# Peptides against a protein of PDB entry 5NXQ, part 31

Target 1, 114 residues: chain A of PDB entry 5NXQ
Amino acid sequence: EIQIPVSMAAEEEYLRSKVLSELLTDTLENDGEMYGNENEVLAALNGAYDKALLRLFASACSDQNVEKALSLAHELKQDRALTAAVKISERAELPSLVKKINNIREARYEQQLK

## One batch from the design tools (peptide)

Design b1_p25_2_s3 (made by RFdiffusion4, then SolubleMPNN; from b1_p25_2, 12 letters changed)
Fold by OpenDDE base, seed 5:
Structure b1_p25_2_s3 (fold): chain B 114 residues (1-114), chain A 25 residues (1-25)
Amino acid sequence: as target 1 above (114 residues)
Amino acid sequence: DEYDEELEEVVEEAEKLIEEQKKKK
């Protein structure tokens, strides 16, 4: 049993979930055919995607790499994932990052209202 | 919901990682 570094494992999961999510999205957009469960599958894939991103985000926070952390936060899809990112940022004692992530959340909320 | 619990687990893992790194400094 070979222990893979956490960062490598997170990156692998991120890449895998991203690819699968994109493939499904492309299929739905190009074929225009819905068989009934595609939306649920897509949501699950997006969830996995966000979890993987959060692990990368955590790694960046642990390294005190605020710039990288913020970039990763922008790639998060779900608001509840952004909330998780805020919690992680708070534990990392990065108040500037907390503020910036909350700004992302507010901006997305306003966009959804339009 | 179930996914919220999964997110919480990720947060806990992250917090552990962060605290471990703080101890190394």
Scores: peptide ipSAE 0.634, ipTM 0.938, DockQ to the pose 0.824
Fold by OpenDDE base, seed 3:
Structure b1_p25_2_s3 (fold): chain B 114 residues (1-114), chain A 25 residues (1-25)
Amino acid sequence: as target 1 above (114 residues)
Amino acid sequence: DEYDEELEEVVEEAEKLIEEQKKKK
Protein backbone atom coordinates (compact mmCIF):
# COMPACT_ATOMS: atom_id res chain seq x y z
CA GLU B 1 0.00 0.00 0.00
CA ILE B 2 1.23 3.44 -0.91
CA GLN B 3 1.27 5.83 2.04
CA ILE B 4 1.67 9.53 1.41
CA PRO B 5 3.20 11.49 4.29
CA VAL B 6 1.00 14.19 5.78
CA SER B 7 3.58 16.83 4.94
CA MET B 8 3.58 15.87 1.28
CA ALA B 9 -0.19 15.92 1.13
CA ALA B 10 -0.26 19.33 2.78
CA GLU B 11 2.33 20.64 0.36
CA GLU B 12 0.35 19.37 -2.60
CA GLU B 13 -2.80 21.07 -1.37
CA TYR B 14 -0.88 24.27 -0.69
CA LEU B 15 0.62 24.35 -4.15
CA ARG B 16 -2.70 23.61 -5.79
CA SER B 17 -4.49 26.30 -3.81
CA LYS B 18 -1.69 28.78 -4.42
CA VAL B 19 -1.72 28.25 -8.17
CA LEU B 20 -5.49 28.57 -8.40
CA SER B 21 -5.53 31.69 -6.24
CA GLU B 22 -2.80 33.30 -8.32
CA LEU B 23 -4.49 32.39 -11.59
CA LEU B 24 -7.76 33.90 -10.47
CA THR B 25 -6.04 37.02 -9.19
CA ASP B 26 -4.13 37.46 -12.43
CA THR B 27 -7.30 36.94 -14.44
CA LEU B 28 -9.12 39.63 -12.50
CA GLU B 29 -6.21 42.03 -12.85
CA ASN B 30 -5.86 41.40 -16.57
CA ASP B 31 -9.55 41.58 -17.40
CA GLY B 32 -10.32 44.48 -15.10
CA GLU B 33 -13.89 43.24 -14.92
CA MET B 34 -15.96 41.63 -12.21
CA TYR B 35 -18.95 39.61 -13.35
CA GLY B 36 -20.56 38.03 -10.34
CA ASN B 37 -19.01 35.26 -8.31
CA GLU B 38 -15.33 36.17 -8.65
CA ASN B 39 -15.12 37.61 -5.14
CA GLU B 40 -16.76 34.54 -3.65
CA VAL B 41 -14.50 32.21 -5.59
CA LEU B 42 -11.44 34.21 -4.60
CA ALA B 43 -12.46 34.18 -0.95
CA ALA B 44 -12.98 30.43 -1.04
CA LEU B 45 -9.62 29.87 -2.72
CA ASN B 46 -7.89 32.18 -0.27
CA GLY B 47 -9.47 30.28 2.59
CA ALA B 48 -8.28 26.94 1.26
CA TYR B 49 -4.89 28.48 0.59
CA ASP B 50 -4.52 29.71 4.17
CA LYS B 51 -5.66 26.39 5.61
CA ALA B 52 -3.07 24.56 3.54
CA LEU B 53 -0.41 27.06 4.55
CA LEU B 54 -1.28 26.62 8.22
CA ARG B 55 -0.70 22.89 7.94
CA LEU B 56 2.74 23.57 6.47
CA PHE B 57 3.27 26.15 9.17
CA ALA B 58 2.42 23.59 11.83
CA SER B 59 4.91 21.16 10.33
CA ALA B 60 7.62 23.82 10.41
CA CYS B 61 6.78 24.63 14.03
CA SER B 62 6.90 20.96 14.99
CA ASP B 63 10.38 20.82 13.45
CA GLN B 64 11.30 23.94 15.42
CA ASN B 65 12.15 25.59 12.11
CA VAL B 66 11.35 29.17 13.06
CA GLU B 67 12.67 30.72 9.87
CA LYS B 68 10.55 28.49 7.66
CA ALA B 69 7.53 29.03 9.88
CA LEU B 70 7.97 32.80 9.71
CA SER B 71 8.31 32.73 5.94
CA LEU B 72 5.08 30.78 5.70
CA ALA B 73 3.32 33.18 8.06
CA HIS B 74 4.20 36.07 5.77
CA GLU B 75 2.37 34.27 2.98
CA LEU B 76 -0.87 34.03 4.97
CA LYS B 77 -3.54 36.32 3.57
CA GLN B 78 -6.22 36.51 6.26
CA ASP B 79 -5.78 38.01 9.71
CA ARG B 80 -7.71 35.17 11.30
CA ALA B 81 -5.20 32.78 9.74
CA LEU B 82 -2.40 34.75 11.39
CA THR B 83 -4.29 34.42 14.65
CA ALA B 84 -4.35 30.67 14.13
CA ALA B 85 -0.61 30.76 13.44
CA VAL B 86 -0.07 32.53 16.76
CA LYS B 87 -2.02 29.82 18.57
CA ILE B 88 0.07 27.14 16.90
CA SER B 89 3.29 29.00 17.73
CA GLU B 90 2.27 29.24 21.36
CA ARG B 91 1.65 25.51 21.53
CA ALA B 92 5.04 24.94 19.91
CA GLU B 93 6.55 27.15 22.64
CA LEU B 94 8.13 29.54 20.16
CA PRO B 95 7.73 32.97 21.78
CA SER B 96 10.00 34.72 19.29
CA LEU B 97 7.79 33.49 16.47
CA VAL B 98 4.69 34.65 18.33
CA LYS B 99 6.14 38.14 18.58
CA LYS B 100 7.12 38.24 14.94
CA ILE B 101 3.71 37.09 13.76
CA ASN B 102 2.02 39.69 15.94
CA ASN B 103 4.31 42.26 14.34
CA ILE B 104 3.06 41.12 10.94
CA ARG B 105 -0.50 41.64 12.12
CA GLU B 106 0.26 45.09 13.49
CA ALA B 107 1.99 46.11 10.29
CA ARG B 108 -1.03 45.07 8.25
CA TYR B 109 -3.35 47.01 10.55
CA GLU B 110 -1.22 50.12 10.10
CA GLN B 111 -1.24 49.72 6.34
CA GLN B 112 -5.02 49.56 6.33
CA LEU B 113 -5.21 52.82 8.26
CA LYS B 114 -3.25 54.69 5.59
CA ASP A 1 -18.70 31.07 11.10
CA GLU A 2 -18.08 27.82 9.26
CA TYR A 3 -14.59 28.83 8.20
CA ASP A 4 -13.67 29.76 11.77
CA GLU A 5 -14.58 26.22 12.75
CA GLU A 6 -12.41 24.85 9.97
CA LEU A 7 -9.50 26.99 11.14
CA GLU A 8 -9.98 25.68 14.66
CA GLU A 9 -9.80 22.14 13.31
CA VAL A 10 -6.51 22.97 11.61
CA VAL A 11 -5.20 24.39 14.88
CA GLU A 12 -6.22 21.24 16.72
CA GLU A 13 -4.49 19.08 14.11
CA ALA A 14 -1.41 21.25 14.44
CA GLU A 15 -1.40 20.97 18.22
CA LYS A 16 -1.64 17.20 17.98
CA LEU A 17 1.27 17.11 15.54
CA ILE A 18 3.38 19.34 17.77
CA GLU A 19 2.69 17.30 20.89
CA GLU A 20 3.49 14.07 19.08
CA GLN A 21 6.80 15.47 17.90
CA LYS A 22 7.61 16.66 21.41
CA LYS A 23 7.17 13.11 22.65
CA LYS A 24 9.50 11.74 20.00
CA LYS A 25 12.16 14.29 20.76
Scores: peptide ipSAE 0.636, ipTM 0.939, DockQ to the pose 0.826
Fold by OpenDDE base, seed 4:
Structure b1_p25_2_s3 (fold): chain B 114 residues (1-114), chain A 25 residues (1-25)
Amino acid sequence: as target 1 above (114 residues)
Amino acid sequence: DEYDEELEEVVEEAEKLIEEQKKKK
């Protein structure tokens, strides 16, 4: 049995879901041509994307690589995923990262208000 | 919801990974 490292598997899933999410997003934004369940499809893809990204984020936190972790956090799309990233950062005892992720969340809240 | 549960599973996996790395230090 071939065992794939967790980080490699997560990266593969991340890349796959990222490509699909971007393609569908571009289609909706530029052409507006999707079938009736486009929002559900996008939500599923974005969810998969964030989950995969969070596993990469967790690996970075485990390595105490704050710079990499922060870079990955900026790529997260959903607020729920950012919340998960905060939890992971807390477990990793990285308070500076917690603050920076919360700053990302606050910035996105402000953008949604305009 | 279902996705919240999936996210929690990811967090739990992360916790395990982090604690394992702490033990190695």
Scores: peptide ipSAE 0.634, ipTM 0.938, DockQ to the pose 0.824
Fold by OpenDDE base, seed 1:
Structure b1_p25_2_s3 (fold): chain B 114 residues (1-114), chain A 25 residues (1-25)
Amino acid sequence: as target 1 above (114 residues)
Amino acid sequence: DEYDEELEEVVEEAEKLIEEQKKKK
C-alpha cells in the first residue's frame, strides 16, 4: 500500500473543497437560490475545506514553520476551526502562533459586532 | 455536534504528527 504524505493528501482535499465552494458561491451570487439547500451544501463544503486546511496547518506546525502556519490560519473560515488551530499550536509549543491566531479571532469578532 | 467530533479527530491526528516529529529531532 502506498502511503500518501499527510500534506499531499490534505492539499488535494483542500483544493477540491475550495474549488467547489467557490463555484457554488459564484452560482448563488449570479443566479440566486436554485435548489433550496444551497446554504447547507455550502456549510458542508466549508467544513471539509477547514478540515483539510487544519491538516496542512498541523504539518506546518510540526515543521515549526510559524509563518506558513499563520498564513493557513488566515484562510480558515469558521471560528471553531480557529479554536482547533489554537489547540494544535499549543501542542506544538508555539506560543507566538497562539497569540496571533487569537488576534485573528478577536478581529473577526469585532467585525461581526459592527 | 458531529463536526466538533471530526475537528477533535483532526486535532488528535495533529498531536500524533507533532510528537512523532519531535522524536525524530
Scores: peptide ipSAE 0.634, ipTM 0.938, DockQ to the pose 0.806

Design b1_p25_2_s4 (made by RFdiffusion4, then SolubleMPNN; from b1_p25_2, 8 letters changed)
Fold by OpenDDE base, seed 5:
Structure b1_p25_2_s4 (fold): chain B 114 residues (1-114), chain A 25 residues (1-25)
Amino acid sequence: as target 1 above (114 residues)
Amino acid sequence: DELEEELEEVVEEAEELIEKAKEEK
């Protein structure tokens, strides 16, 4: 039995979820239908995607790799995932990262207002 | 919701990972 490191497992899930999310998006944009459950499927895929990213994010935080962590945070899709990233950053005692992630959140809020 | 709970679980996993890393350093 081959044990895969947590980070590698997260990367695998991230890539899988990313591909599926992109395929779904492309299908919807090309007048495709997914049996009336497109939003549910998209939410599930986004959830898996962000979950995988957060595991990578946690790994980066544990390594004190703020730059990598921030890059990963930018890839997060859901606001609640960013909130989770903030919590992780706080636990990792990385206040600079907390601030930067909050800036990402604020920027997204501003975009929604426009 | 379910997704929120899953994210909370990831946070908990992360906390454990971070704590472990601190102890081993």
Scores: peptide ipSAE 0.325, ipTM 0.845, DockQ to the pose 0.824
Fold by OpenDDE base, seed 1:
Structure b1_p25_2_s4 (fold): chain B 114 residues (1-114), chain A 25 residues (1-25)
Amino acid sequence: as target 1 above (114 residues)
Amino acid sequence: DELEEELEEVVEEAEELIEKAKEEK
């Protein structure tokens, strides 16, 4: 039985979700709003994307690779995913990473207010 | 919220991974 390493499985799902998310986003930007559940589909794709990223993020935290973890956190799309990343960072006992992720969240809040 | 539940599962999975890594040190 071929066991796929957790990190490789996460990368595969990340890449798949990334491609689909980008394709849908580009389509909506170029062709206008689709009829139906396009927002729900986008949310689902973004969810899968963030989940895959969080698994990679967890792996980086496990390796105590703060720089890689931070880079991955910047790629997270949803605030809830950033919250999850903070929780993971806390469990990994990486307080510097916690602070940096919270800074990402604050920066996004400020952009939403503008 | 389904997404929140799924994210919680990922967090739990991550915690297990992290604890395992700590034990191996």
Scores: peptide ipSAE 0.326, ipTM 0.847, DockQ to the pose 0.802
Fold by OpenDDE base, seed 3:
Structure b1_p25_2_s4 (fold): chain B 114 residues (1-114), chain A 25 residues (1-25)
Amino acid sequence: as target 1 above (114 residues)
Amino acid sequence: DELEEELEEVVEEAEELIEKAKEEK
C-alpha cells in the first residue's frame, strides 16, 4: 500500500477548498443571490478552506519556515482562523510570527471600519 | 460552534506535529 504524505493530503484539500470558495464568491458577485442556502454553503467552504490552510501553516511552522507561514496566514479569511494561527505560532515558539499575524488582524479591523 | 471545535482540533494536531518535529531535531 502506498502511503500518501500528510502534507500532500493537506495541500490537495486546500486547493480544492480554495477553488470552490473562489468560484462561489465570484458567482455571488456577478450573478447575485443563488437559489437556496448560499450563505451557509459559503461559510462551510470558507471553514474547510481555513482549516486546510491552517494544516499547511502548522507544517510551515514545524519547519521553522516563517516566511512561508506568514504568506499562508495572509490567505486566511476568518479572524478566528488568524487567532488559531497565533496559537500555533506560540506553540512553535515563533514570537516574530505571532507579532506579524497580530498585525494582519489589526490591519483587517481598520479596513472594516472604513 | 462547529467551526470553533474544528479549529481547536487543528490546533491540537499542530501541537502534536510541532512536538514531534522538535523530538526528531
Scores: peptide ipSAE 0.326, ipTM 0.847, DockQ to the pose 0.838
Fold by OpenDDE base, seed 4:
Structure b1_p25_2_s4 (fold): chain B 114 residues (1-114), chain A 25 residues (1-25)
Amino acid sequence: as target 1 above (114 residues)
Amino acid sequence: DELEEELEEVVEEAEELIEKAKEEK
């Protein structure tokens, strides 16, 4: 049986989910008709997107590649996904990454308040 | 919610991956 490396599988899923998320977002922004379930569909796609990203993030953390992990964390959309990234970083014993991700979270909170 | 549960599953997968990497080190 052909075993695809976890990182490669994650990359494929990320790219797929990213494209779908972007297409849906663009459609909504351009007054596209989504038949009344736009928010639910968007949430599902964003969830899949973040899930795929987190798998890539985990791989980067396992490699102790803080810069790559941080770059991926910036691409996460949901706050809960950032929380997940923090948990992963803690397990990876990367305290500097934990701090940086928390900074991302705080920055987003401040932006939402404006 | 369902999305939160899915994220928790990813965290668990990640933890397993990280622990495996530590063991191989």
Scores: peptide ipSAE 0.329, ipTM 0.847, DockQ to the pose 0.818

## One batch from the design tools (peptide)

Design b1_p26_1 (made by RFdiffusion4)
Fold by OpenDDE base, seed 1:
Structure b1_p26_1 (fold): chain B 114 residues (1-114), chain A 26 residues (1-26)
Amino acid sequence: as target 1 above (114 residues)
Amino acid sequence: EEEEEELDEEFEEIIDEAEELIEEKK
């Protein structure tokens, strides 16, 4: 069996999950509800989306591409995913990236309080 | 709470995978 590089697999899953997440969000905004499991479906899609992004993020960190890594971190939806990105950045020995991702988290907390 | 625990496990696996990738390139 041919092993597909992690980055290629992650890109495919990211694009798929992004499109589905956006379509679901638009549907919920317009229709209000789906089949009674819309929150579970959304959580699953967001989970897959963030997991795919984190794999791309890890690849960027391994390449020491801080600009790309930071751009990807901004696209993460869940706070838990940002926490994971911080841990990955620490392992990659990128303290400037750690600080910038924590700033993203703090900014989101402030937005939630408003 | 159960959903949060499941997410924690999923992201921990991704962190472990990421750490392996980073270590291989060092």
Scores: peptide ipSAE 0.396, ipTM 0.854, DockQ to the pose 0.843
Fold by OpenDDE base, seed 4:
Structure b1_p26_1 (fold): chain B 114 residues (1-114), chain A 26 residues (1-26)
Amino acid sequence: as target 1 above (114 residues)
Amino acid sequence: EEEEEELDEEFEEIIDEAEELIEEKK
């Protein structure tokens, strides 16, 4: 069995999960088609998406590529994923990135309050 | 609550994986 590099595997999973999540979201928003477990499926897809994205984020942090890491953090969907990104950034000793990700999280909180 | 706990565990696993990656590349 050919072992795929971790970064490539993460990218593949990210792209797959992203496409499926977007398709499902669009279907629910535009067509209103609910067959019972769509929200559960969407949550699972979003989970897989953020997990894959966090692996890419971790890779960027390990490379000390703050710009790439920040760009990836903006693509995270779940608040808990942003929290994970903060923790990863702390372990990577990137305090500037920590601050910027916390700003993203705060901005999202403000949007949810409206 | 169970789903939240499961997701938190999954993210903790990723954090642990990330820590290993970061430490290895130092």
Scores: peptide ipSAE 0.404, ipTM 0.859, DockQ to the pose 0.854
Fold by OpenDDE base, seed 2:
Structure b1_p26_1 (fold): chain B 114 residues (1-114), chain A 26 residues (1-26)
Amino acid sequence: as target 1 above (114 residues)
Amino acid sequence: EEEEEELDEEFEEIIDEAEELIEEKK
């Protein structure tokens, strides 16, 4: 088995999951019901999407690329994923990034309250 | 709730992987 660099593997997984999520969303919007389990499929895809993003996020943090890391954090869908991103940022000793990601979380909470 | 817990565990695994990557790069 050929070992693929972690960053490259993460990018491939991200792109795959992103495309599938977008295609599924478009299909549901245009064609309606598929198999009666659309919500479960979407949840699974979103999970895979965020996991892939977090691996990219970790790579960016390891490179001390705060701006790239922050951009990736904005693409995260689930609050759990943002929480994970905060934890990763803490381990990377990037307190400014921690604050910025927490601001993203707070902004989403405020939007949910409206 | 069970699915939520499973997701949390999966994210914890990614955090662990991230920690290893970060330490390796230092």
Scores: peptide ipSAE 0.404, ipTM 0.858, DockQ to the pose 0.853; fails the geometry check
Fold by OpenDDE base, seed 3:
Structure b1_p26_1 (fold): chain B 114 residues (1-114), chain A 26 residues (1-26)
Amino acid sequence: as target 1 above (114 residues)
Amino acid sequence: EEEEEELDEEFEEIIDEAEELIEEKK
């Protein structure tokens, strides 16, 4: 029996979630509205997106691919997802990555204050 | 609030999955 590698499954889910999130975002930006449940749909899509992205992030960490992991962390949308990425990085014993992800979080906090 | 808690639980599951993956590849 042929099993699909975990990395391929994660990539598929990420791409799907990314495309849907982008399409929804573009629709809201261009059309200004959907049909009353935009925020709920966006929250669900963003959740799925970050979840899929974190699996890719974990894979990159397991491969000790810090540059790829960091690139993926920049694409995370939710602060709690960044927190999860920090925890994963700690388990992977990648302190430099932990520091860099915390810098991303701090930068976002500063941006929100503007 | 309930949705946030559910998402937090999902992230914890991913962290656990990640730990297993990391340990397997050591």
Scores: peptide ipSAE 0.402, ipTM 0.857, DockQ to the pose 0.873

Design b1_p26_1_s1 (made by RFdiffusion4, then SolubleMPNN; from b1_p26_1, 12 letters changed)
Fold by OpenDDE base, seed 2:
Structure b1_p26_1_s1 (fold): chain B 114 residues (1-114), chain A 26 residues (1-26)
Amino acid sequence: as target 1 above (114 residues)
Amino acid sequence: SSAEEEYEKELEEVVKEAEELIEKAK
């Protein structure tokens, strides 16, 4: 069986989950409910999306590409995924990236308080 | 919830995978 490189597999899964997550989100925002379990499906899709994105993030960190890593972090949807990104950044010994990701988290916390 | 805990564990696994990748890159 053909083995796909990890980076390519991660990119494919990211793109697939991104499209599906966006489509479902748009449908809920514009058309309302579909089947009655939309929120559960959305949560699952967002989880898969963030998980795939984190693998791309890890790759960027391993390449010491802070700008790319930060760009990917901005695309993360869930706070728990940002927490994971911080951990990865710490392991990569990128303290500047840690600070910037924490700033993203703080900004989102502030928005939730409004 | 159980589902949330399971997902947290999956994220921890991703972090572990990342650690291995980063270590190999050093």
Scores: peptide ipSAE 0.523, ipTM 0.907, DockQ to the pose 0.849
Fold by OpenDDE base, seed 5:
Structure b1_p26_1_s1 (fold): chain B 114 residues (1-114), chain A 26 residues (1-26)
Amino acid sequence: as target 1 above (114 residues)
Amino acid sequence: SSAEEEYEKELEEVVKEAEELIEKAK
């Protein structure tokens, strides 16, 4: 039995989800095709993507690697994932990171208002 | 929706896993 470290497993899932999400997005944008389940598939892929990222994020936080954690947070797609990242940051006792992630959230809110 | 609720629970589980990881790292 081959044991895979949590971080490696998360990275694998992240990459897989990222590739599939990008592929689907590109298909929708370039081919103009829209099927009834495509939005649901995209949502599921984005969910898996963010979940994998959050595990990487947690690892970075545990390593006290704030810069890496922040970079990962910027890659998160969903607001609920950013919320989770804030929670993780709080548990890691990284208030500066909490603030920076909240800034990301606020920036995205502002973009939605435009 | 049920799917959304399920995913929220999954995120909560990830947070819990993170907490355990962080605590062990301290």
Scores: peptide ipSAE 0.525, ipTM 0.908, DockQ to the pose 0.843
Fold by OpenDDE base, seed 3:
Structure b1_p26_1_s1 (fold): chain B 114 residues (1-114), chain A 26 residues (1-26)
Amino acid sequence: as target 1 above (114 residues)
Amino acid sequence: SSAEEEYEKELEEVVKEAEELIEKAK
């Protein structure tokens, strides 16, 4: 029986999902065509990616490593994942991190409006 | 959609896991 630390398990899943997401993205960019479920596959990969990141984010918050947590938050792709990060930050009692993540959300929202 | 709703639940679970980790670390 080998117990893998949560952070290491999250890192492994993150790396896997990141590689797959990037591979798909590169393929789509190179091909320049969407035939079927590419968007669905990409969304699923992004979901797994963000979920894995959030576990790393939680670990960083647990360690009170605000800088690492913030860096990870910037890597999150979906707004709903940022929302989750805010919730985690609140529970970790890191108000400065909460504010910074909310700033990320606001910035992305403003970019979408343009 | 059902898939979106399911993923939202998964994120909620991640948040819950995070809460437990954070509380344990305190």
Scores: peptide ipSAE 0.526, ipTM 0.907, DockQ to the pose 0.863
Fold by OpenDDE base, seed 1:
Structure b1_p26_1_s1 (fold): chain B 114 residues (1-114), chain A 26 residues (1-26)
Amino acid sequence: as target 1 above (114 residues)
Amino acid sequence: SSAEEEYEKELEEVVKEAEELIEKAK
């Protein structure tokens, strides 16, 4: 059986989840209507999106590619995913990346306060 | 919620996978 590299599999899932998440978001924004489970579907899609993205993030950290890792972290949607990214960065012994991801979290907290 | 708890568990698994990948790369 052919084994697909983790990074390639993650990229495929990321792209799929990204497209679906954006499409749903645009639809909801355009229609201005909510129909019960739409929020749950969106949350599930965003969850899958972040999960796939984190695998790409881990790969970048493994390659010691801080700039790529940081770029990916900016694309994460959920705070809990950023928390996971911090943990991964700590394991990768990338303190500069840890700091930068925490800055992302702080910036989002400030945005929520506005 | 149970769904959120399950997702947190999934994220923990991703972190664990990442740790293994990182250690292998060292």
Scores: peptide ipSAE 0.526, ipTM 0.908, DockQ to the pose 0.838

Design b1_p26_1_s2 (made by RFdiffusion4, then SolubleMPNN; from b1_p26_1, 12 letters changed)
Fold by OpenDDE base, seed 3:
Structure b1_p26_1_s2 (fold): chain B 114 residues (1-114), chain A 26 residues (1-26)
Amino acid sequence: as target 1 above (114 residues)
Amino acid sequence: SEAEKEYEEELEKVVEEAEELIEKAK
């Protein structure tokens, strides 16, 4: 029986979700218009993307690979996913990572205010 | 919305999975 490690499965799901999210985004940008269901589809894809990414993030944290974890956090799209990343970082006892992720959140908040 | 609540629950489950993974790694 073929056994696939959890990390590989998570990476596969991440890559799949990433590709689909990017394709949809590119399509919307090229079309210049959005149909009624496109926002919902994009949200669903982004959700799946972030969820998969968070699993990779958790793996990086468990490995104490702060640089990889931070890199992954930058790829998160939704604020609620960043919040989850903070929680994971706290459990991993990585205060420097917590601070850096909160900085990402603050930066995004500031961008939205402009 | 209900869909949003469901997704939040899914994220919480991911956090729980992460906690278990991290705890095992310590």
Scores: peptide ipSAE 0.487, ipTM 0.896, DockQ to the pose 0.808
Fold by OpenDDE base, seed 2:
Structure b1_p26_1_s2 (fold): chain B 114 residues (1-114), chain A 26 residues (1-26)
Amino acid sequence: as target 1 above (114 residues)
Amino acid sequence: SEAEKEYEEELEKVVEEAEELIEKAK
């Protein structure tokens, strides 16, 4: 069995999960129904997507690439994933990134209150 | 839910993995 580097594996899983999540979302928006378990499937796909993305985020933080890390954080879908991103940023000693990610979270909270 | 708790634990593991990666990079 071929062993793939963590970063490459994470990128592959991210892309796969992203495509599937987007396709499912688009289908629900267009058709409104699938097989009756759409929400559960979507949650699972979003979870896998965010988890893979967080590994890429961690790599960017490790490289001290704040701009790339921030761009990746914007792509995260779930608040719990943003929370994880904040923790990673703290460990990487990137306070500016911590602040910016918290701003993303606050902005999404405001949107949910509408 | 139990499933949500399990996933949050998985995210925690990702954070721990990230800490190790960052520490090695320092």
Scores: peptide ipSAE 0.489, ipTM 0.898, DockQ to the pose 0.843
Fold by OpenDDE base, seed 4:
Structure b1_p26_1_s2 (fold): chain B 114 residues (1-114), chain A 26 residues (1-26)
Amino acid sequence: as target 1 above (114 residues)
Amino acid sequence: SEAEKEYEEELEKVVEEAEELIEKAK
């Protein structure tokens, strides 16, 4: 039996989900033509994307690679995923990363208000 | 919704996996 490293598997899923999410997002933004369930499909893809990305984020935190972790956090799409990233950062005892991720969240909140 | 709750539970599992990974790395 072939065992694939967790990080490699996560990256594969991330890339797959990223491509599909971007393609569907572009279609909606540029053409506005999708099936009636486009929002559910996008939500599912974005969810899978963030989940895979969070596993990569966790790996970076485990390696104490704050710069990589922060870079990955910027790629997260959903606020609930950022919340999860904060939790992971707390477990990793990386308070500076916690603050920076919260800054990302606050910035996105401000963007939604305008 | 139930779907949202299910996904939140999945995220919680990811956090738990992360905790285990981090603890093993310490």
Scores: peptide ipSAE 0.487, ipTM 0.896, DockQ to the pose 0.813
Fold by OpenDDE base, seed 5:
Structure b1_p26_1_s2 (fold): chain B 114 residues (1-114), chain A 26 residues (1-26)
Amino acid sequence: as target 1 above (114 residues)
Amino acid sequence: SEAEKEYEEELEKVVEEAEELIEKAK
């Protein structure tokens, strides 16, 4: 059995989830096809996408690569994933990153109010 | 919902994995 590093596994899952999410989104936007479960499938794919990103985010935090971590946080889609990123940042003792991620969350909240 | 609760638990597991990774790196 080949033992794959966690970071490599996360990258593979991220790429797979991203591609599938994009394909489904394109189908819905361009073809307008609805079979009844597309929104749920998309949500599940987005969840897997964010989970994979969070593992990459954790790796970046462990490397003390704040710039990479922040870039990854911007790619997160769900607020609950950003909350998880904040928790990870706190565990990594990166208060500057915590503040910046909270700023991302606040900005998205403001957009939702519009 | 049940699905939402399950996903939140999965995220908590990711956070726990992150804690272990970070602790190992320190």
Scores: peptide ipSAE 0.488, ipTM 0.897, DockQ to the pose 0.821

